# Peptides against a protein of PDB entry 3V4L: the designs that were tried, part 167

Target 1, 386 residues: chain A of PDB entry 3V4L
Amino acid sequence: GQPLAKDKVALLIGNMSYWEHPKLKAPLVDVYELTNLLRQLDFKVVSLLDLTEYEMCNAVDEFLLLLDKGVYGLLYYAGHGYENFGNSFMVPVDAPNPYRSENCLCVQNILKLMQEKETGLNVFLLDMCRKRNDYDDTIPILDALKVTANIVFGYATCQGAEAFEIQHSGLANGIFMKFLKDRLLEDKKITVLLDEVAEDMGKCHLTKGRQALEIRSSLSEKRALTDPVQGAPCSAEALVRNLQWAKAHELPESMCLKFQCGVHIQLGFAAEFSNVMIIYTSIVHKPPEIIMCDAYVTDFPLDLDIDPKHANKGTPEETGSYLVSKDLPKHCLYTRLSSLQKLKEHLIFTVCLSYQYSGLEDTVEEKQEVNVGKPLIAKLDMHRGL

## One batch from the design tools (peptide; made by RFdiffusion4, then SolubleMPNN)

Design b2_p18_8_s3 (from b2_p18_8, 8 letters changed)
Fold by OpenDDE base, seed 3:
Structure b2_p18_8_s3 (fold): chain B 386 residues (1-386), chain A 18 residues (1-18)
Amino acid sequence: as target 1 above (386 residues)
Amino acid sequence: MTPIELDEEEYKKYLEIE
């Protein structure tokens, strides 16, 4: 019979905004496009951008809590990385220069923990460089892996080589994701799918002899990303997993704010990623005696590191939101919250209405505090250990 | 990842890769 997944869970991490390392661009597009494709494949996807070491550890721990017997687990990482002695290290955005294994997440440690969950399939898609880090002399003593015969690594590049992204005036995929996205929905054994992606990437003249896909597999069964999820959640653990994932993807409800001057504002929310939300405001009613009015959001929690210069923009793109702009209402002011994983408390902020009456030169301000609870990933309390 | 900068002609050729 066709293999069945008990469930399908993916963690996608895209690190771009490094503190001490070169900034990247492709992980933004790559995580977004892969999220949409994996959702079409009935994966429960957690998508996270720009994680610190601590935040990456917590994201992996929460991902491992979603794994259980017969669940398909997929980890995608796009960012900086290295490989020492056949061990792959993902580099957090706060990693020092030079980074070491103590500052990074070892993929083989994650694999060990996934094997303890008795997963049905373990897929790692590693869109990072695989050069040796000569500043890290640590020989990781890894425990012996179990013989589970269900592991697939898709490395964006060969051992000792680089994985590339194209930086141009626009948004572009990394080289690996450019070819992976066109095949990902195919009903094929995952190793056959990745072999076809390797052939397609091999035709790219820009990366020929510089980057080549490597597949490492122990997969003994014909398993595909298209394999159907087992119908009803039959276990208490499956219900808990579904509820936990649903909580991490729940947006705040849209609000209609009414000010004393008679102006009405619509406040709306959109998810770009599990840790990235767009807030938008629009004037839905204005008294005729008010000639001009704008609704600004301000007084955000300090933990979110919101620069006021990037808030309240006339377009989503001016906030750095290029991907969801087509799905957003027009003629709003937009604010991008890019670090929801840092939110310890409820998201409380102020809506400030600035307006002018006909025949008065002075602007008037009215303020209303808004509490939207914990949006998206902030519901998982990734900070419970600090 | 390592960034590659392309000129407009190289980038156009890259987008035309099927």
Scores: peptide ipSAE 0.403, ipTM 0.896, DockQ to the pose 0.734
Fold by OpenDDE base, seed 5:
Structure b2_p18_8_s3 (fold): chain B 386 residues (1-386), chain A 18 residues (1-18)
Amino acid sequence: as target 1 above (386 residues)
Amino acid sequence: MTPIELDEEEYKKYLEIE
């Protein structure tokens, strides 16, 4: 019979806004496009940008809680990384310069924990450099990996080589994602799909002899990303997994705010990523006696580090949102919250209305506080240290 | 990842691989 997945879960991490290292661009586009493709494949996707060491650890721990017997797990990472002695390290955005293994996430440690879950398929897609870090001579004593089948690594590059992104005018994919995205929906064994991606990447003249895809696999079965999810969730664990995923993707409901002057404001919310939300406001009703009327959002929680200069923009693109701008309503003011994984409390903010009456020179202000609870990834309380 | 800067001619050739 066709293989069945008990469920399908993916964690996608894109680190680009490094503090002490060169900034990247491709992880933004790569995580977004891969999220949309994996959703078409019936994956439960958590997509996260610009994580600290602590935030990456918590994201991996929450992902591991979703893994169980016969579940398909996919981990994608795009960012800086290194490889020492066959151990691959993902570099968080807060990593010092130089970084060490103690400041980074070891992929082989994550693999060990995934093997304990008896998963139906484990896929690692590592879009990072695999050069040695000469500032870190630590050999992590990794416990012996269990002899388990159904593991696949797709490394964007060979050992000791770099994975590249193209920096030209605009947003572009990394080299690996450019070729992966065109094949990802194909009903093929995952190792055959990745081998075809390797052949396509091998035709790229820019990266020829500099980057080549490496496939490492223990996959003894014919398993594909297209394999259907087994029907109604029959187990308590499957219900918990569905509820946990639903919580991490719950947007606040759109609200209609009514001010005392008779102005009505629509407040709406859109997800760009699991940790990135856009707030948008529009004036939906204005009394004729009000000649000028502006609505803006302010007084955000300090944990979100929102610069007021980047809030209340006339376009999504002016907030740094280039990917979801087509799906947003037009003629709003837009504010991008890019760090929802820092929110410890409820998202409380102020909607301020400034307006002028016909024949009065002075502007009047009205304010309403809005509590939207914990949006998206903020529901998982990733800040609660154990 | 490592950034590659491309000139306009290299970038055109990169787009022609699609």
Scores: peptide ipSAE 0.403, ipTM 0.895, DockQ to the pose 0.740
Fold by OpenDDE base, seed 4:
Structure b2_p18_8_s3 (fold): chain B 386 residues (1-386), chain A 18 residues (1-18)
Amino acid sequence: as target 1 above (386 residues)
Amino acid sequence: MTPIELDEEEYKKYLEIE
């Protein structure tokens, strides 16, 4: 019969906003599009942008808590990376220049930990460079991998080569994701699907002789990303996994705030990623004597590093939210919280209503504090211990 | 990943590979 997955879980990491390295653009689009495709494949997806070393370690640990016997695990990474001695290193956004293995996450170590969970399938999609890092000659001491015959690596490039993104006036995919997205929903053995993606990438004249997809697999069964999840979660472990995933994706409920002046504000929340939330405010009722009225959000926790210059924008795009803009209500003020993993405490902020009465020159302000708890990934306490 | 900057003509040719 067709193989069954006990469950399907994916961790997607897109690192772009490097401190000491060239900034990338494609990981934003790549993580978003891959998230939407994997959700159509019944994956539980955690999608994270711009993680530090510590945050990446915690994201991997939380991902490993979602893994169990017969679960399909998929890890996607888009960002900077390198390969030394056949070990793949994902580079965090806070990595020094030059970076070393001690500043990076080893993919083969993650694979070892996934094998300890007795997973049904382990898929790694690595959209990073595979050049040697000449500043780091360290060989990671890794234990020998188990013979599980359920491992697939899709490398965006061949050994010693670069993986490319196209930087133009717009948002574009990386070369790997451009071709992967068109085939990802196909009911094919994952190694056959990736081989077809390799043939499609091979037609790209821009990357010909510079980038080629490499498939490294030990997969003894006909497993596909389309393989159905085994029916209703009957095990305690499956219930725990579902609860852990649900916690990481719980948005605050929309709120109606009432001010003393008689203005009513709708406060709403949207997820762009597991660590990126859009807050939006709209005026839903205004007394006719109030001629001008705006509702700003302010006084965010310092850990979120919210620049007021990028808050309270008239469009989602002005906040840097280009992907979910179509799904957001119109005629709001928008604020993008891009670092929810940094939130140590409850998300408490102020809604400030600024308004003017007809025939008065002075603006009046009313303020309400809002506590929305821990939204999305902030419920996992990815900063426990710092 | 490594960025490739494309001009408008190169970018059009890249989109035509779809």
Scores: peptide ipSAE 0.380, ipTM 0.889, DockQ to the pose 0.783
Fold by OpenDDE base, seed 2:
Structure b2_p18_8_s3 (fold): chain B 386 residues (1-386), chain A 18 residues (1-18)
Amino acid sequence: as target 1 above (386 residues)
Amino acid sequence: MTPIELDEEEYKKYLEIE
């Protein structure tokens, strides 16, 4: 019969805004496009940008809570990385220069934990460099892997090589994701799909002889990312998994704020990623005696590290939101909250209405505090250890 | 990943890799 997944869960991490390392651009587009494709494949997707070591550990722990017997697990990582002694290390954004294994997440440790969950399929898509880190001579003592015959690694590059992204005037995919995205929806065994991606990537003249896809597989069964989720009555575990994923993806409801002057503001929320939310404000009603009015958001929790200079922009793109701008209402002020994983408390902020009456020179301000609870990933207390 | 900077002509050739 066709293989069935008990469920399908993906964790996608894109690290770009490194503190001590070169900044990347492709992980933004790659995580976004891969999220949309995996959602079409009925994956429960957690998509996270710019994680610290601690935040990456917690994201992996929360991902592992979604895994169970016969569940398909997919981990995608785009960022800096290295490979020492056949162990793959994902580099967090807060990693020092030089970084070491103690500052990084070992993929083989995650695989070990996934094997303990008795997963139906383990897919790792690693869009990172595989050069040796000469500053880290540590040989990690890893626990012996079980022989589960359900593991697939898609490495964006071969051992000792780099994975590339194209930096141009626009947003572009990494080389691996450019070719992966075109085949990801195909009903093929995942190793066959990745082999076809390797052939397509091999035609890329820019990376020819510099980057080549490596497939490492123990997959003994014909399993595909297209394999249907088992439609049998949701086990209590499947219900818990569905609720946990839903909890991590709940947006605040849109609000209509009414000010004393008679101005009405629509406050809306959009998810760019599981940890990235756009707040937008629009004037939906203005009394005719008010000639000018603007609605600003301010007084955010300090944990979000929001620079007011980057808040309340006339376009989503001015906030650094380039991908969801088409789905947003026009003629708003936009604020991008890019670090929702850092939120320890409820998202409380102020909506400030600045307005001017006809024939008065003085600007008037009215303020309303808004509490939207814990949005998106902030409902997963990724900070439970601090 | 490692960034590759492309000029406009190299970038066009890269986009023509369909």
Scores: peptide ipSAE 0.387, ipTM 0.892, DockQ to the pose 0.767

Design b2_p18_8_s4 (from b2_p18_8, 9 letters changed)
Fold by OpenDDE base, seed 2:
Structure b2_p18_8_s4 (fold): chain B 386 residues (1-386), chain A 18 residues (1-18)
Amino acid sequence: as target 1 above (386 residues)
Amino acid sequence: MTSIELNEEELEEYKKIE
């Protein structure tokens, strides 16, 4: 019979905004496009940008809570990384320069933990460099992996080589994701799919001799990303998993705020990623006696590191949101919250209405506090260890 | 990942793969 997944869960991490390392751009597009493709494949996707070491550990822990017997687990990482002694290290955005294994997440440790969950399939897609880090002389004593015939590694590059992104003025995929995205929806054994991606990369003159996909697999069964999820959740654990994922993806409801002057503001929310939300405000009703009227969001929790200079932009693109801008209402003010994983408390902020009456030069301000609870990933309390 | 710059011709060829 066709293999069935008990469920399908993916964690996608894109690290770009490194503190002590060169900034990247491709992980933004790569995580976004891969999220959309994996959702079409009925994956429960957690998509996270720009994680610290602590936040990456917590994201992996929460991902492991979504894994169980016969569940398909997929981890994608795009960012800086290295490989020492056949161990792959994902570099967090707060990693020092030089980074060491103590500052990084070992993929083989995550694999060990996934094997303990008795997963049906373990897929790692590692869009990172595989050069040795000469500043890290640590030989990680990894515990012996269980012999499971369900592991697939897709490395964006060969051992000791670099994975590339193309630096240009626009948005582009990394080289690996550019080829992967075209085949990801194919009903093929995952190792066959990745082999075809490797052939496509090998035919491209730009990638030929610069970057080649490496496949490492123990997968003895014909498992595909297209494998159907087993029907109605038959276990309490599957129900809990579905609820946990749903909580991590719940947006605040859109609100209509009414001010004393008779102005009505629509306050809306959109998810770009599991940890990135756009707030947008629009004037939906204005009394005719009010000639100018703007609605600003302010007084955000300090934990979000929101610079007011980057808030309340006339376009989503001015906030750094290029991917979801087509799905957003037009003629709003936009604010991008890019670090929802840092939110310890409820998201409380102020909506400030600034307006002028016809024939009065003085601006009037009215303010309303808004509590939207914990949006998206902030519901998982990724900070519970502090 | 490592960021690379392509020349205009390489970039135009890269865009044809999209």
Scores: peptide ipSAE 0.386, ipTM 0.901, DockQ to the pose 0.600
Fold by OpenDDE base, seed 4:
Order: sequence, then C-alpha cells, then structure tokens
Structure b2_p18_8_s4 (fold): chain B 386 residues (1-386), chain A 18 residues (1-18)
Amino acid sequence: as target 1 above (386 residues)
Amino acid sequence: MTSIELNEEELEEYKKIE
C-alpha cells in the first residue's frame, strides 16, 4: 500500500535581513512559495522570516513539539550558512562577523532530536552555502544518529560550494527553489523528485558549473511528500498537535470601530508568514460633513520595532509586503508587523482617526485602543526564557 | 546564499525558466 504519514509538519525559515552580513532577497519569495506548495500537500506549515539565534532555537523547539511517531518532518532553510566537517550550520540574522558554531544552529542536532520523536520521514532542504568557515575550527561532538533509514537532505549546492540568488530589481527565487517548485507536487519518492530537480538544474546554462543540487539520503521506504495523512486524529497527541498548529496560525478577527463623529472603520488582519502580519484600516462609513478622514495605527509595543515611516502606507508594497498584496482589500492604509515572534505581551495598539469637517480648518483626532491578544506565532511565547 | 549579478542576456534567460 502507499505509505501513510501520521501527520505532516514543516518549519520554513528564511533569513535575509542580516545585521553583520550581506542582505538577501530570495528567502522571502522562497519561503512564501514553498509554504503555499506544502499547504497543497497537507503540511502544517510554520513559516518564519528573519530570526535571531534565540528565536531560531525556539522555532526549532516548537517544531519538535509538533513531531511524533510516524509524523513527516520537513525543515527548509534559506539564508547564510556554512558546512564544517559534514555539519551544516544555519546562520541567524544577529550572528556576528565572523560567525562561529556557537552563534549558529547545527542541522545534525535538529536531526538527532527529530529521530528521538520517532518521525516517519525527516526532510532537510538547505538553501545555503556549504563553504567551510575558516574562522570556526570547532568540531561539534554530535551524538551518534540512530539508524532510522528515513532521512533525506536536499542541499541547494555541493559540498564546499555556494548556493546563489539572483540580484535584480524584482523578487525572484533562489536557484534551488526555482527548480524545486516545479516538481514539488509530483507523486514521487522524495529522493527521485530531488534527483529530477538536480537534472533540471544541470540542464540550465546559468546554473551549470555554478550550482548543483546534492542529495544525501538514507531512505529505505518509498516515501513522498504527497503521501496522505492518516485519517481523523486518532490520538490525544495528534489533537494537541493540531491545536498547537492552529493556535500559531489564528488571526485576530476583523473589527468594526465606531467613532463619536459617526465614522466607522474596519480593522482587518492578514498573515503573510507565521511571524508577519499585515494590519489594514478602511473607512466603511463617513458622514457627509467630514471632508477628509484617515485612520492610522500607532502606539505599537516597542518589542515589534515598528518604524513609523513604514506604517500606515497607501499600498501593501510600500510596507515591504509584495507577496500578499493581491489578496488584500484595496483602498486601505497598511502596516506590516514583521517581528511577531518578539511580542511578549498582547498586541495592543491605538487606532487614531484624523478628520476634518467641511468649513473648519482644524483637524480633529479621535483615538481608540485595540487589544487583539497574541496573533499568529506570538501565541507560542517564543520569548519564554528572556 | 550568495547574491550574483546577471547581465541583461543572462537575466532574460533566467526569467524564461519561470
């Protein structure tokens, strides 16, 4: 019979906004597109952008809580990275220059922890460089891996080589994701699928001799990403996993705010990623005596590091939201919250209505405080321990 | 990842793969 997954869970991390390293662009697009594809494959996807070392550790810990016996686990990482002595290191956005293993997450440590969960399949898709870091001679003492025969590594590049993104004015995938996305939905053994992606990359004149996919696997079964999830959650653990995932993806409900002047505002929320939310405001009713009327969001928690220059924009794109803009209501003011993992408390902010009456020169302001609780990933308390 | 610049011809070829 076709193999069954007990469940399917993916953690996708895209690091691009490095503090001490070159900024990247492709991880934004790659994480977004891969999220949409894995959702079509019935994966529970957690998608995270621009994580610090501490936030990456917590994201991995929360991902491991979603893993159990016979669950398919997929980890995707796009960003800076290196490989020393066959150990792969993912570089957090706050990593110093030069970075060391003590500042980075070791993928083989994550694999060990996944094997302790008795997972049905472990897939690592590593869209990072595999060059040696000459500033780090640390040999990690890794515990011996179990012989589980359910491991697949898809490396975007060969050992000692670089993985590339194309620098242009627009949004584009990294080279690996560009080829992976076209085959990811195919009902094939995951190692066969990745081999076909490697062939496609090898046929491209631009990638030939620059980047080649490497597959490292110990996979004794014909497992595919298309393998169906075993039916209704039959275990208490499966119910807990479903609730934990749902909790991490719960948006605030849309609100209708009524002001004393008779203006009505709709406040809406959209998820771009598990840690990135768009807030949008729209005027749904305005008295005819009010000639100008704008609804601004302000007074955000300091932990979110919201620059007011990027808040309350006339388009999603002006906030840095290029991917979900088609699905958003038009004619709003938009604010992008890109660091929801940093939210320790409830998301409390002010909606400020600025308006002018016909024949009055003075602008009037009315304010309402809004508490939306902990949106999306902020419900997981990824800051527990600071 | 490492960012690479493509020339106009390479970039047009890259866009045709999409």
Scores: peptide ipSAE 0.379, ipTM 0.900, DockQ to the pose 0.600
Fold by OpenDDE base, seed 3:
Parts: structure tokens; sequence; C-alpha cells
Structure b2_p18_8_s4 (fold): chain B 386 residues (1-386), chain A 18 residues (1-18)
């Protein structure tokens, strides 16, 4: 019979905004498009941008809590990375220059922990460079991996080679994701699917001799990303996992704010990623005696590091939100919260209504505090321990 | 990842593969 997954869980990490390293662009698009594809495949997807070492460790720990016997686990990483002695290291955004293994996450350590969960399938998609880091002479003593025969590595490039993105003014995929996305929905054994992606990359004139996909697998069974999830959650652990994932993806409810002047504001929320949310405000009712009014959001928690110059924009794109702009209501003011993993407390902020009466020169302000609880990934308390 | 610049011709070829 077709293999069944007990559940399907994916962690996608895209690191771009490095402190001490060259900034990237492709991970934004790559994580977003892969999230949408994996959701069509009934994966529970956690999608995270621009994580520190500590935040990456916590994201992996939370991902491992979602894994159990017969669960399919997929880890995707797009960013800087290196490979020493056959060990793959993902580089956090706060990594020093030069970085070492102590500043990075070892993929083989994550694999060991996934094997302890008795997972049905372990897929690693590593969209990073595989060059040796000559500044890190550490030979990791890794514990021996179990013989689970359920492991697949898709490396965006060959050993000792680079994975590329195209430097363009627009949004574009990395080279690996460009080819992967076209085949990801195919009902094929995951190694066969990746072999076809490798062939497509090898036929492309631009990628030929620059980048080639490497597949490393011990997958003894015909398992596919299309394999159906087992119907009813039969265990208490499956219910807990489903609830934990659902909490990490719960948006605040849209609300109507009423000001004393009689102006009504609609406040709405949209998810771009598990750690990135757009807040939008619109005037839904204005008394005729008020000639102009705008609703600004302000007084955000300091942990979010929100620059007011990037808040309250007339378009989603002016906030840096290019991917979800089509799904947002028009004629709002938009604010992008890109670091929800840093939120220690409830998201409390102020809605400030600035307005002018007909025949008065002075602008009047009214303020209302809003508490929306912990949105999205902030419900997982990824900051616990800082 | 490493960022590479394509010339206008290579970039137009890259966009046709999308």
Amino acid sequence: as target 1 above (386 residues)
Amino acid sequence: MTSIELNEEELEEYKKIE
C-alpha cells in the first residue's frame, strides 16, 4: 500500500539580514513559495526569517517537539553555511566574522535528534554553500547515527561548491528553489523527485558547471512528500502537536475601534511568515464634520525594534512586504512586524487617530491602547531563557 | 548562498526559465 505519514511537519528558515556577512535576498521568496507548496502537501509549516543562533536553536527544539513516531520531518534552510568533514553548518544572522561551529547549527546533530523521535521520513533541503570553513578546525565528535533508512539530503550544490542567488533589483528565487518549486508537488519518491530537479538544473545553460544538486539518501522505502497524513489523530501526542502548531499560526482577530469623535477604525492582521505579521488600519466611518483623519500605530514593545520611519506606510511594499500585498485590503496604512520571535510579552501598541474638524486649523489626537496577545510564533515563547 | 550578478542577456534568459 502507499506509505502513510502519521503527520507532516516542516521547519523553513531563511536567513538574509546578516550582521557581519553579505546580505541575501532569495531566502525571502524561497521560504515563502516553499511554505505555500508544503501547505498544499498538508505539511504543518513553521516559516521563519532572520534568526539569531539562540532563536534558531529554539526553532529547532520546537520543531523536534512536533516530531514523533512515523511523522515526516522536513527542514529547509536558505542562507549562509559551510561544510566541514561531512558536517553541514547553518549560519545564524548574528554569527561573527569569521564564524565557527560554536556559532552555528550542525544539521547532523538535528538529524540525530530526529532519529530519536522515530520519524517516518527525515528530509533536509540545504540551500547554502558547502565550502570548507578554514577558520574552523573543530572536528565535531558526532554520536553514531542509527540505521533508520529514512534519510534524504538535498544539497543545493556539490561538496566544496557554492549555492547561488541572482543579484537582481526585483524578487527572485535562489537557483535551487527555482528548479525545486516546479517539481515539489509531484507524486514521486522524494529521491526520484530530487534526481529530476538535478537533471533540470543540469540542462539549464546558466546553472550548468556553476551549481549542481547533490542527493544523499538512505531511503529504503517509496516515500513521497505527497504521502497522505493518517486521518484521525489517534494519540494524545498528535492532538498536542496539532494544538501547538495551531497556536503558532493563530492571527489576532480583526477589530473595530471606536473613537470619541465618532471615527471608526478597522484594525486587521495578516501573516507573511510565522514570525512576520502585517498590521493594517482603515477608516470605516468618519463623521461629516471631520475633514481629514489618519490612524497610526505606535508605542510597540521595544523588543520588536520597530523603526517608526518604516511604520504606517501607504502601501505594503513600502514596509518591505512584497509577497502578501495582493491579499491585503487596499487604502490602509500598513506596518510590518518582522521579528515576532523576539516578543517577550503580549503585543500591546497604541492606535493614534489624528483628525481635523471643518473650520479648525488645529489637528486633534485621540489614542487607544490595543492588546492582541501573542501573535503567531510569539505563542511558542522562543525567547524563554534570554 | 553567494550572490552573483548576471548581465542583461543572462538575466533575460534566467527570467525565461521562470
Scores: peptide ipSAE 0.385, ipTM 0.899, DockQ to the pose 0.609
Fold by OpenDDE base, seed 1:
Structure b2_p18_8_s4 (fold): chain B 386 residues (1-386), chain A 18 residues (1-18)
Amino acid sequence: as target 1 above (386 residues)
Amino acid sequence: MTSIELNEEELEEYKKIE
């Protein structure tokens, strides 16, 4: 019969805003597009941008809690990385220069932990460089992997080579994701799908001799990303997994704020990623005696590192939100919260209404505090280990 | 990942894959 997944879970990490390393752009688009494709494949997707070492460890730990017997696990990483002695290291955004294995996440260690969960399929998609790091001579003593015959690695590039992004096209995919996205929905064994992606990359004049996909697999069964999820969650673990995923994707409800001057504001929320939320404000009612009014959001928790210069923009794009801008209401002020994983407490902020009456030169302000609880990934309490 | 610059011809070829 067709193989069934008990469930399908994906963790997607895109690191771009490195502190001590060159900034990237493609991981933004790659994580977003891959999230949308994997959702069409009935994956429970956690999508995270710009994680520190600690945040990456916690994201992996939370992902591993979602894995169980017969669950399909997919880990995608786009960012800086290296490979020493056949071990792949994902580089966090806070990694020092030079980075070492102690500052990085070893993919083979994650694989070991995934094998302990008795997963139905383990897919690693590694959109990173595979050059040796000459500043790291550590040979990780990996414990012997179990013979599970359910592992697939898709490396964006060959051993000792680089994976590329294109700098000048605005927001574009990395080379790997550009070819992967076109085939990802195909009902094929995952290794066959990746072989076709490798052929497409090999036919392209731009990628030929620069980047080639490498597939490493022990997959003995015909498993596909299209494999149907087994029906209604019959186990307590499946219910917990569904609840945990739902919590990580729960947006605050839209609110109508009423000010004493008679102005009404709609406050809305949109998810760009599991750790990235757009807040938008709009004036839905204005008394005729008020000639001008604007609704600003301010006083965010310090842990979110929100620069007021990037808040309350007239377009989503001015906040750095280029991907979800089509799904957002028009004629709002927009604020992008890009670090929800840092939120330790409830998201409390101020809505400030600035307005002017007809025939008065002075602006008046009214303020309301808003508590929206823990939005999206902030519900997972990634900080519980400190 | 490593960022590369494409020339105009390479960029047009890259856009045709979309």
Scores: peptide ipSAE 0.384, ipTM 0.900, DockQ to the pose 0.604

